# Designs tried in a protein design run: peptides against a protein of PDB entry 5Z08. Part 87

Target 1, 168 residues: chain A of PDB entry 5Z08
Amino acid sequence: RQKDEWAKKTSSLMKQLDWFIGEHLGAMLAAEELGGPVVGELMEIDPDDLSAGFNAHGKLKKATSQPDLDRRQRRIDDIWGPQDEQGQAHKRKRGADEALAASAEMRDLIEQLMNKLVEAGGDNSATYVEIPRESAAARFLVRSKVAMFHPNDARRLRLVDFGRDLDD
Target 2, 222 residues: chain B of PDB entry 5Z08
Amino acid sequence: GLPRLIDAIEEASKIPAKRRQTPIKPTIEKLTTHLYTHGASPDSLLRLADLLTLRNHLDQASLAAITRNLYPSSTVSDEVVLRFIGALGHGQLKPTLALQALFLRWLVMVYHLLENPGVLGQVYGVLFDLLDTAAIRPQLCHLLALVTRRKHVRPFRIQAILTLSRQTGGDPNLTGLLRVFKNYYPEIIVGDATKGRASAFKHPDPQWRQHLDEIQQRRSEA

## One batch from the design tools (peptide; aimed at target 2 Q122 K151)

Design b2_p27_3_s1 (made by RFdiffusion4, then SolubleMPNN; from b2_p27_3, 16 letters changed)
Fold by OpenDDE base, seed 5:
Structure b2_p27_3_s1 (fold): chain B 168 residues (1-168), chain C 222 residues (1-222), chain A 27 residues (1-27)
Amino acid sequence: as target 1 above (168 residues)
Amino acid sequence: as target 2 above (222 residues)
Amino acid sequence: VSFSPEEQLRLLIEQISELIAKAKKLE
């Protein structure tokens, strides 16, 4: 009985987490990846604004031609095609796609971190996930104090073990 | 007047709340109303700084209310500044980190009224070494952004802030401070960790600023 | 009290992690 109640509660919380990532966090993470504000500085990012891209100062780019933007930032500049109705629809779609991609990256990273913590059986050395890059998702998890980088290796991230009895 | 209100609060601060014969809250409200209307003179600021920074029996809500209404009517002395700086950090005798954050915010908002802005530059190391304290980091970075000069931008501090930025997952306030450093040393590689938006260090409270300006204008007319 | 996104995520992950840990102790 208790195990079933905990399983149901866990499932409910996972659904809430998925909703939070998808509906709120994804757009903010996408904005950060695209050189926009850090998550939390701009609480409501319209996906349409994501299509506007961000300047080197993290402000929404107005359509000025700055050439040397990183590959994801170039994708934003490509979103700023001509302001025709088709261009606006394509911009909205692309902003939504970047938010979805950021949401998926965050979900996958959290899942990997949780799985490694479960598999490690209490060995902290075995809890690290190797991350391909320092993503907005990874940085956000660290800022949220839910994950920690390895002291000597920024490619290794682990989940904070909240389940350790403080008394051990 | 303001001195009598401070006297009453100083005496009450020596006594635990449960042992006070009269509630202090009405006196605190009178003080904060007076401060909001007239501001504090340099002498009153010093006395209030001691009340805010020294361990006493005043409640946190009262201390916060005084700090939020701590409008200087004139200048802010080095002594007042040093009281607030001396209250920063960890320790049983130190104010709460929440109150310390309010002090740092206050210093940011009154920076232009300091008699000697250089005093903060003299204690730069003390401020910088507190950057690991997450609870005060936002306001501390803002203050450091105002205070930082070329002489403060040392290799060890550059490395320290880069390391801390990585450890914090690119805290935007640290990134903002690194941008200030980069103004003095353009060669500072604000690595991938700083791809996050730097804090713009905007004024913490525009309404407070406007009200301060009104108080300061009355001084120039007197 | 409006939670920051960071705080909201932390609370969710903390609660999930605690439940997973409790479930393991019952196995």
Scores: peptide ipSAE 0.403, ipTM 0.442, DockQ to the pose 0.241
OpenDDE base, seeds 1, 2, 3, 4: peptide ipSAE 0.393, 0.360, 0.403, 0.401; ipTM 0.389, 0.445, 0.408, 0.449

Design b2_p27_3_s2 (made by RFdiffusion4, then SolubleMPNN; from b2_p27_3, 16 letters changed)
Fold by OpenDDE base, seed 1:
Structure b2_p27_3_s2 (fold): chain B 168 residues (1-168), chain C 222 residues (1-222), chain A 27 residues (1-27)
Amino acid sequence: as target 1 above (168 residues)
Amino acid sequence: as target 2 above (222 residues)
Amino acid sequence: VEFSPEEQLRLLLEQISQNIQKYLKLL
């Protein structure tokens, strides 16, 4: 009975987490990866806004092409092309694709982190996941205080063991 | 010698203060006097870094006294640096934020003695993500100002500092760090983030620097 | 008070981690 209740609660929370990642967090992570605002600065990023790209200040670019754009911003501008109707449709699709990709990256990273925490049986040295890059997802987890980088290797990330910190 | 003093403190650190047969304070005073006079070798620095960063039964005043006298007689290894970086942040096993601020200040003051200054660049993300912690932010911004290279100045970090600067009402240290970023990206508008004065990141302790230089010179003559 | 995305994620993961640990202690 108690095991089943905990399993049901965990399943419900996992569904809420999955929904939160997919419906809210993915677009914000994609915006950060595209050089936009850091997650949480804009609570509602329309995937369509991802298509406009971001200025050096992380604000949505207004349509004016400034020439000396950072290579990433130029790539965003090149990706997003002139605002014709076809360009807008391609922009919206790409914004949605980036949000989906960011959501998938976050889901996978959280899953790996949780799995390693469970497998480690309390050995903190065994809880590290190797990350291929410093992603918006990884940075967000660290900012959220749910993950920590290895002190010696910024490619190694572990979940904070919230359950031990309450009982000790 | 210094190793014997460290041995005594290591053994005492395993025992709660109320259960120690002898007061540790006289041994700490001997250690700090020795460190002030001779500095610490790389091996001694590593042992002292472990005493300072690992959870033990040493009191905060003793830990702070050791940190304030932690003069390297030589270089500072990557391992020593990483002990101090690993001690940063929140958690029950972490040193106090006050002690962490002293560690960051120490890293700033010994930055020119690092065997590999690039080690701090490898942990740049770890340091940067701690900027929200107000108690360590002044020293953290100073360290980041030394460590920052073009590879670290990314759009997301620029935006993160801008956001945090707004949220903090224009912390001068964040404005100072943003000014360092502006050296790599001139298009960064510092004035729009805050009307506050930027920190100049001056050396935290000129007397400590001078005394460190005297210790370092004695080794070059030996 | 609307939680920040960071706070929302933290709260969810804290609860998940606590539930997993409680589940594992019951196994």
Scores: peptide ipSAE 0.320, ipTM 0.393, DockQ to the pose 0.230
OpenDDE base, seeds 2, 3, 4, 5: peptide ipSAE 0.314, 0.302, 0.321, 0.313; ipTM 0.392, 0.402, 0.414, 0.397; seed 4 fails the geometry check

Design b2_p27_3_s3 (made by RFdiffusion4, then SolubleMPNN; from b2_p27_3, 16 letters changed; failed a check: the pose's geometry)
Amino acid sequence: VEFSPEEQLRLLISQISELIAKAQKLD

Design b2_p27_3_s4 (made by RFdiffusion4, then SolubleMPNN; from b2_p27_3, 15 letters changed)
Fold by OpenDDE base, seed 5:
Structure b2_p27_3_s4 (fold): chain B 168 residues (1-168), chain C 222 residues (1-222), chain A 27 residues (1-27)
Amino acid sequence: as target 1 above (168 residues)
Amino acid sequence: as target 2 above (222 residues)
Amino acid sequence: VEFSPEDQLRLLIEEIERNIRKYLKLL
């Protein structure tokens, strides 16, 4: 009885989380992944100016073509660039595909993190998930204070154990 | 000339203030006036870097005054840079943290005059490992913001800044450095744990810059 | 008060983790 109640409650919360990721978070994560604003933050600094870093005078350099930033900025420009009517449909589709991909990555990462928390049985050393890249998803979890990187290895991410502070 | 002033200060630096036959302050004032008017040559910069970074009997006010007037008339050599970098951190033989902050500020202000800016990239780890030292962190973050390249943005360093940002309650200089890192890895979240306004690393002294430019221009016309 | 996306995610994950821990304590 109690197990079933907790299972149902967890399932309901997972559905709410899935909805939140799919309907709200995915597009913002995709925008961030493409080099747009950080989720929930309007970048006050033009990403192009930011990409160039600071010059020797402490000013933002003019955007020197950093090829990888250019590739992301091209993706931003592809998503957010001027809406020619035919370009809008292709941009919307690409934006939708990127939002779906970002949503899927977030869902998968949360699932892995939760599974490791369950498997570790309270061993904090065993709760780490190896992340292939620092994704917008991984970053968002850390920013949300629900996950933390390993002190010595930023490829290792774990959930913050909110329950340990309550049982002590 | 400047070399003779440095000679006199070097000799005085070997002797405790109480045992000096003559006050050093008038010689320091002549040195700082000369530096302000003409700048320092590469050779003079090296000698002054040794006076500033090596333990001697010069008072902190004199060392700070020399550092504030340390205008290069030319370029800054790798050797000069390495003297200042070697003087950073904790230790009985190292300069005070207040003086180290002035050295880091100086390196920021003369960064465009380095013969080889890559030298700072070679010692990036040494600089980065000092970020926990609160007294030098503002200037250190500014210098790192100038020096950082993709090769320096490692996962462990990203994590180290994030951890330190949490521990410091979101130091705006660390947030500023994370923004620089994000330029190379847009996958870095500069999260709300750093809710502090990221420091825009502006030039620390516009008047000092202008005066440096005047000294540098006189050399190009000569 | 509109929760930030970060706060909304945190609240959901915290509650999920709490439920997982309660479930595990019953095993």
Scores: peptide ipSAE 0.312, ipTM 0.375, DockQ to the pose 0.222
OpenDDE base, seeds 1, 2, 3, 4: peptide ipSAE 0.322, 0.179, 0.315, 0.172; ipTM 0.398, 0.360, 0.445, 0.360; seeds 1, 3 fail the geometry check

Design b2_p27_4 (made by RFdiffusion4)
Pose (drawn by RFdiffusion4):
Structure b2_p27_4 (pose): chain A 102 residues (1-31, 98-168), chain B 214 residues (1-190, 199-222), chain P 27 residues (1-27)
Amino acid sequence: RQKDEWAKKTSSLMKQLDWFIGEHLGAMLAAEALAASAEMRDLIEQLMNKLVEAGGDNSATYVEIPRESAAARFLVRSKVAMFHPNDARRLRLVDFGRDLDD
Amino acid sequence: GLPRLIDAIEEASKIPAKRRQTPIKPTIEKLTTHLYTHGASPDSLLRLADLLTLRNHLDQASLAAITRNLYPSSTVSDEVVLRFIGALGHGQLKPTLALQALFLRWLVMVYHLLENPGVLGQVYGVLFDLLDTAAIRPQLCHLLALVTRRKHVRPFRIQAILTLSRQTGGDPNLTGLLRVFKNYYPEIIVSAFKHPDPQWRQHLDEIQQRRSEA
Amino acid sequence: SNMEQLVRLAIEQIEINRAKQRAEEEE
């Protein structure tokens, strides 16, 4: 099947993203850099792992977040995540993977 | 004759205006005249795109003059298109929003000359996420309308454009883009973009006709 | 910004690839 290529592509792309977070983004977030990279990655991993865990239940895809997390602010500003409208301490990913003809 | 002018504009682009041993306006006019007559080759386009896209000491009037006369001879590369794409939105590396509107207008006018029109489809999200920026929204909508294919009409974009339409009180450019979205998915709850400058379209056609000559 | 755009593109592509992988598993 063509399955593991969609896996190979994903493992490869995950590594490229982590490299970008560590090399470029964590330093930007500081203005330490290493701490910012680790928390951003943990947050993106938690965000992505849950979006699929819900499948259809759009309501269960929120993660708890510290009050003043800069990682969530960046992710919301970059339009990769959204706060819950009722409160801003839960967060979900934008659901790029969902497609009508997927 | 054209590369020599670009070499001069490139050097003046590196130093501030008052430190220039010569006023640049006469050299900018020569370049503008040459581009009006002969168009810009693929290579010259790339160099001009760098001058229009990177931060340098060139003034706004000179950059706008160059952008308005950026008639391509022959084709438009992905290298050129992506540089204009990367120049969009807010950030210290990016040009003014006014120039950005001109670049977006230019991409619509030269859309039929791209070597690889699919490259805009590969950056569709970059264009789309910028619809909130009112200064460039009309030009963004027109370009997105040309670029939209079925694979791009995803539920999150449907919802985002509907929310933006409601919050702006109904931007006709947004509803024009929603019309294109509905052509692919009529299930959706319900300006047919015209060419922004016909004279520029006519002048480009005249210049492009030289490609049939050998 | 450029960083925001790159992050956006990478995350979108990862989500698309995972969705295709799920479709293959279902099949």

Design b2_p27_4_s1 (made by RFdiffusion4, then SolubleMPNN; from b2_p27_4, 17 letters changed)
Fold by OpenDDE base, seed 1:
Structure b2_p27_4_s1 (fold): chain B 168 residues (1-168), chain C 222 residues (1-222), chain A 27 residues (1-27)
Amino acid sequence: as target 1 above (168 residues)
Amino acid sequence: as target 2 above (222 residues)
Amino acid sequence: SDLEDTLRQMIAEIQENIAKKKKLEKE
């Protein structure tokens, strides 16, 4: 009975997590991947100032018309800018597809991290997941204090074990 | 037990070494042996943090020996963390910079045992402002690498690290911290001087980690 | 951020439930 209750509760929480990722994080993660604002921080810093990057002197570059920055900014503007009627459907679809892709990446990464933590049986060395890229998803997990990079290898990510801390 | 050893050391810490009736070294050795074998409870950690961070008559070798054996048997409270953070920096009442470096190293090694890792994020500014202190910079950068969240990555701090990196000839620890910042802001241009191999912030003591894991495992079995 | 805190809380609760389940499996 109790085992079944915990299993049901875990399943319910996983569904809530999937919903949270899909409905709230996906679009924001996609925006971050496109060079938009990073997830969950309304930085008081103007996104335009951030997109300009920091120069070698740590000052915000003025948005100089570099073509690659213009492409990223156009993509951000294309996704988040005021959309005229005809361009709206294709841009909405592309934005939705990017949000879905970002949501899937986050879900898969969390699942892998959780599975590795369970499989490792307390061996911290076995808890690392290899990540192909430093994604917005990976960065968000680290920011959330949910995951940590391997100290020696930024391609290896592990879940923080909260289960040990809650039984104390 | 550990409390009685701490009591004896606390009393001895009030008295100059030359005025003690008995040498404290044997009691310190008993304490460090006990800590190595069993670790310190949260209550004992707090008392030991006070002994380590407050000005007293204990010698630097004893303080360093206690710090090197400061294995938590359980979690590390915010109060314990704040004692060590409050001991950082320059001042006549502060511990030596060598001891501060050991405290920062300890915080790195026990970071996963903090009851609230967020407490270090609350004092992020205090930690960051100490980056100019060369003696503690390696361990401080490592701790900041663990603690840093996007809210901490501000333009003025990016600029401060870049400036300090130039002034230090590209300290690999500062470059490592800049890479952590770059995870939040990919547009951070780490200048050519920082193309050097950033510190990977390896665990500072793998043997200490292994021994900590053994102590922590015994608690889960009790 | 509120989103970071929410994610952390959700992951922590899941891990707690997994840990509790494992404890009950060992009893």
Scores: peptide ipSAE 0.413, ipTM 0.419, DockQ to the pose 0.253
OpenDDE base, seeds 2, 3, 4, 5: peptide ipSAE 0.410, 0.402, 0.406, 0.400; ipTM 0.413, 0.444, 0.459, 0.398

Design b2_p27_4_s2 (made by RFdiffusion4, then SolubleMPNN; from b2_p27_4, 15 letters changed)
Fold by OpenDDE base, seed 3:
Structure b2_p27_4_s2 (fold): chain B 168 residues (1-168), chain C 222 residues (1-222), chain A 27 residues (1-27)
Amino acid sequence: as target 1 above (168 residues)
Amino acid sequence: as target 2 above (222 residues)
Amino acid sequence: SDLEDTLRQMIAEIQENIAKLKKEEEE
């Protein structure tokens, strides 16, 4: 009976986490990946400012005609740019796609981190996941104090074990 | 051609049925006939995925007819897959559960045509958490049976399936999914809750498969 | 941020429930 209650509660919490990632984090993670604001920084980004794209410091680029900037800029413009009705549907669509991709990346990363923690059986050296890049998802997990980078290797990420830290 | 038919349906989808100047049914019939004969290109698939997954003024019968005839002429992109996955679950903006079941069935039937089957593995949690939704569970279990790898088989998911199997009186699709999990971890005790008949996850529509193969062959010869 | 705190709380609660489940399986 108690085991079934804990299983139900765990399943419910996982659903809530997936919903939270999909409905709240995905769009913000996508914006950060595109060079927008850091997740949780309420920048009043004017739609007109978003059309210019972001520089390497997350600041608005002036509208210079560089074609490679066009793809990221189109993605930012697609997420945040001025909503003309036809452009809005394609933009909302691309924005939704980037948000879905960012949500999927975050879900996969959390899943890998949780899986490694369970498999390690208490060996902290075995808890690390290799990440191919520093993603917005990885950065958000570290800022949230949910994950930690390896002290000598920023390509290795581990989940913080809250289950042990609560019993100590 | 197919793009012009999609254009006409996209425009009609913005307008309530009572306010349309022309009936949409003849255009839907032309679209479904074209899809049945020639299939859909990757670009057309993406446009059709939007029509199927986004809230619009198309009727459920038209959406179901398009989905039943959604034969890919080539590969299925990650973007198309993610449209259908994003449409799953409960919500006022989401498609009906009946239509979601058709989308999951479609993903099962086109799984071998995915450009990257790994994309479904990335959204495994989203799919798994929908197993309590009875209306989509049969097709969802079948899709999960195709997607499941060792990395997805975790103690909490094993326990979740066992619990749900008990609650459902031993749903054969859940028992089938547990059998897939047992292939990776033989020590999984498929206890009394799973003494029931497991689903074999047979192809949902052999005629649809045969017709898909004919469409795919014609493209390889062109 | 409120989002960071929310994520941390959700992950902590999930880990706690998984740990409880594991303990009950070993007993």
Scores: peptide ipSAE 0.379, ipTM 0.418, DockQ to the pose 0.250
OpenDDE base, seeds 1, 2, 4, 5: peptide ipSAE 0.372, 0.379, 0.376, 0.378; ipTM 0.428, 0.406, 0.457, 0.396

Design b2_p27_4_s3 (made by RFdiffusion4, then SolubleMPNN; from b2_p27_4, 15 letters changed)
Fold by OpenDDE base, seed 4:
Structure b2_p27_4_s3 (fold): chain B 168 residues (1-168), chain C 222 residues (1-222), chain A 27 residues (1-27)
Amino acid sequence: as target 1 above (168 residues)
Amino acid sequence: as target 2 above (222 residues)
Amino acid sequence: SDLEDKLRLMIEEIQELIAKQKEEEKK
């Protein structure tokens, strides 16, 4: 009985987590990946400022003419470029696709992190997931204090074990 | 409505209890019931924050009751946050430490509704310097655990918390905060200074959280 | 951020439930 109740509750929470990621985080994670504000930093970024693109630090790029700045700016311009009806639809679709991708990345990363924590059986060294990049998802998990990077390897991320009595 | 209840309480707060013509308790109960049912708007929150943080003639039980029912119906402004932060510490004009602990607990519970979470980061030093105040330390550590970013984890603060941890015999809340610091600086040795269990900084009141979520959901549907 | 805290709380709760499940499975 209790096992079934806990399983049901876990499943319910997982569904809520999935919903939360999809409905609330995905778009913001996508925005951060695109160089937008850090998730949960309500930077009142003027749409015009969004069009100027963000530097690697999430700061508004000043309109400087440099070509590599142009790709992110082009993506932002492609996302935020002139509101022709077709352009808006493509932008909305692209934004939706990026939000979905970011949601999927976050879901997958959380799942991997949880699975590794379970599989490690208490060995903290075995709890690390290799991440291909420092994604907005990974950063968000770290900021959320849900995950930690390996001290010596930013490609390795582990879930914080909240289930252990932090009897250090 | 809520504004009228606040008006009545504001007026009553100016008058010593013994000189009030009418008991304030029924009005406080109406206020807390209203807050529980509907939450407080940003404007109402500000007014209530002033009532809670400014020295007045309201009794501690009433102030605590208001604080326990201080559900935001919307967001929490920087001004509201700063009222509560400004109320922290020692001083004759400050609220009681017990009430300050409730304020910190409240800030923890509504942290996700702050219009600008960065405001707490700006006052990080003020919060951090209060860690020696045992009565508010649990909630303060929890709040700092939420607020702490890499920019806040400075050598002097690391040393300060390590020193305070030793002085307190390894307060679990300080150990918990040190773990948060260690996330940003893995080289921080928590173990030797903190032979104690670290606080996980769990939500202080799950029922309050659930009720807040219900109030907030009604806002999203409106 | 608000969302960070929400996520943390959700994951914490999930982990606690998983831990409880594991403890029951060991009994």
Scores: peptide ipSAE 0.400, ipTM 0.552, DockQ to the pose 0.339
OpenDDE base, seeds 1, 2, 3, 5: peptide ipSAE 0.375, 0.388, 0.381, 0.380; ipTM 0.408, 0.445, 0.398, 0.406

Design b2_p27_4_s4 (made by RFdiffusion4, then SolubleMPNN; from b2_p27_4, 14 letters changed)
Fold by OpenDDE base, seed 2:
Structure b2_p27_4_s4 (fold): chain B 168 residues (1-168), chain C 222 residues (1-222), chain A 27 residues (1-27)
Amino acid sequence: as target 1 above (168 residues)
Amino acid sequence: as target 2 above (222 residues)
Amino acid sequence: SSLEDLLRQMIEEIQQLIAKLKKEEEE
């Protein structure tokens, strides 16, 4: 009975986390990856705003065809096509795609971190996940105090174990 | 005194109106006059909460009149609060939704007199799950706006309000509650749901508040 | 940020529940 209630509650919380990542966090992570503000510095980032790109200060650029767009911004603009109605639709679609990609990256990273923590059986050395790059997702988890980098290797990330603090 | 009036009403509440030897209306009028003049002590509030929330043979007009004059002379105990919370929702043994709306309105108006405001935070889930009940939603949103803390603002509740707001065509009370949630998490993407008119959750009855303050002042001087 | 706090709380609650579930399986 109690086990079933805890299992149901866990499943519910996982669904809430998934929803939160998809509906709120993904767009902000995508914005950070695209050279926008750090997650939480800009409120209410719409996926459509991702289409405008960001300046060196993390502010939304007005859609000006300026030639000195940063290489990342150029790659963004090249995928987004001309500023016609079709180009705006492509830009919106791309912003949505980047938000989806960032959401997926965060979900996958959390899942890997949680799985490694369970598999390690209490061995802290075995809890590290190898990350291919320092992503906005990884940085956000570290800032959240949910994850920690290996002290000697920034490619290794582990989840903080909040479960052990109940027995001490 | 007030206890004797409550005794008489309690006894009358056990008997169907058609079988009463004497009309209860004069006793209800004496009770409401006494409550208006002196308020209700904690003990009297508990007894009145039972009369208001438990199924009995009192008519709806009498119950509403008592509720509208339910001025606390002191504090409001957790037990009294829990009687009113327990009376909320759908069920054959529950008070009418109209009376429940009056109870929620009362809780809003006496919120500052609760002995432990945290009691409402403990039953936050029960209150939140009633937001789909249109008849009580305005007062319920107002109460939730007072009770909400960071710990209550969870993704599933944000989603629930957003969904219900869309389903209701942007109920101003839900928009108001969502703005309270945004105060704790400004980064919450609410989209168009907050662009609409929001309730300001103003005091429901300024005259009732003034009269309550007068009753409360008399106690501090005694 | 408030979002960082929210994420932490959610993950912490999940881990605590998993730990409780694991403890009940070991008993």
Scores: peptide ipSAE 0.418, ipTM 0.652, DockQ to the pose 0.257
OpenDDE base, seeds 1, 3, 4, 5: peptide ipSAE 0.406, 0.405, 0.418, 0.414; ipTM 0.661, 0.649, 0.708, 0.653; seed 3 fails the geometry check

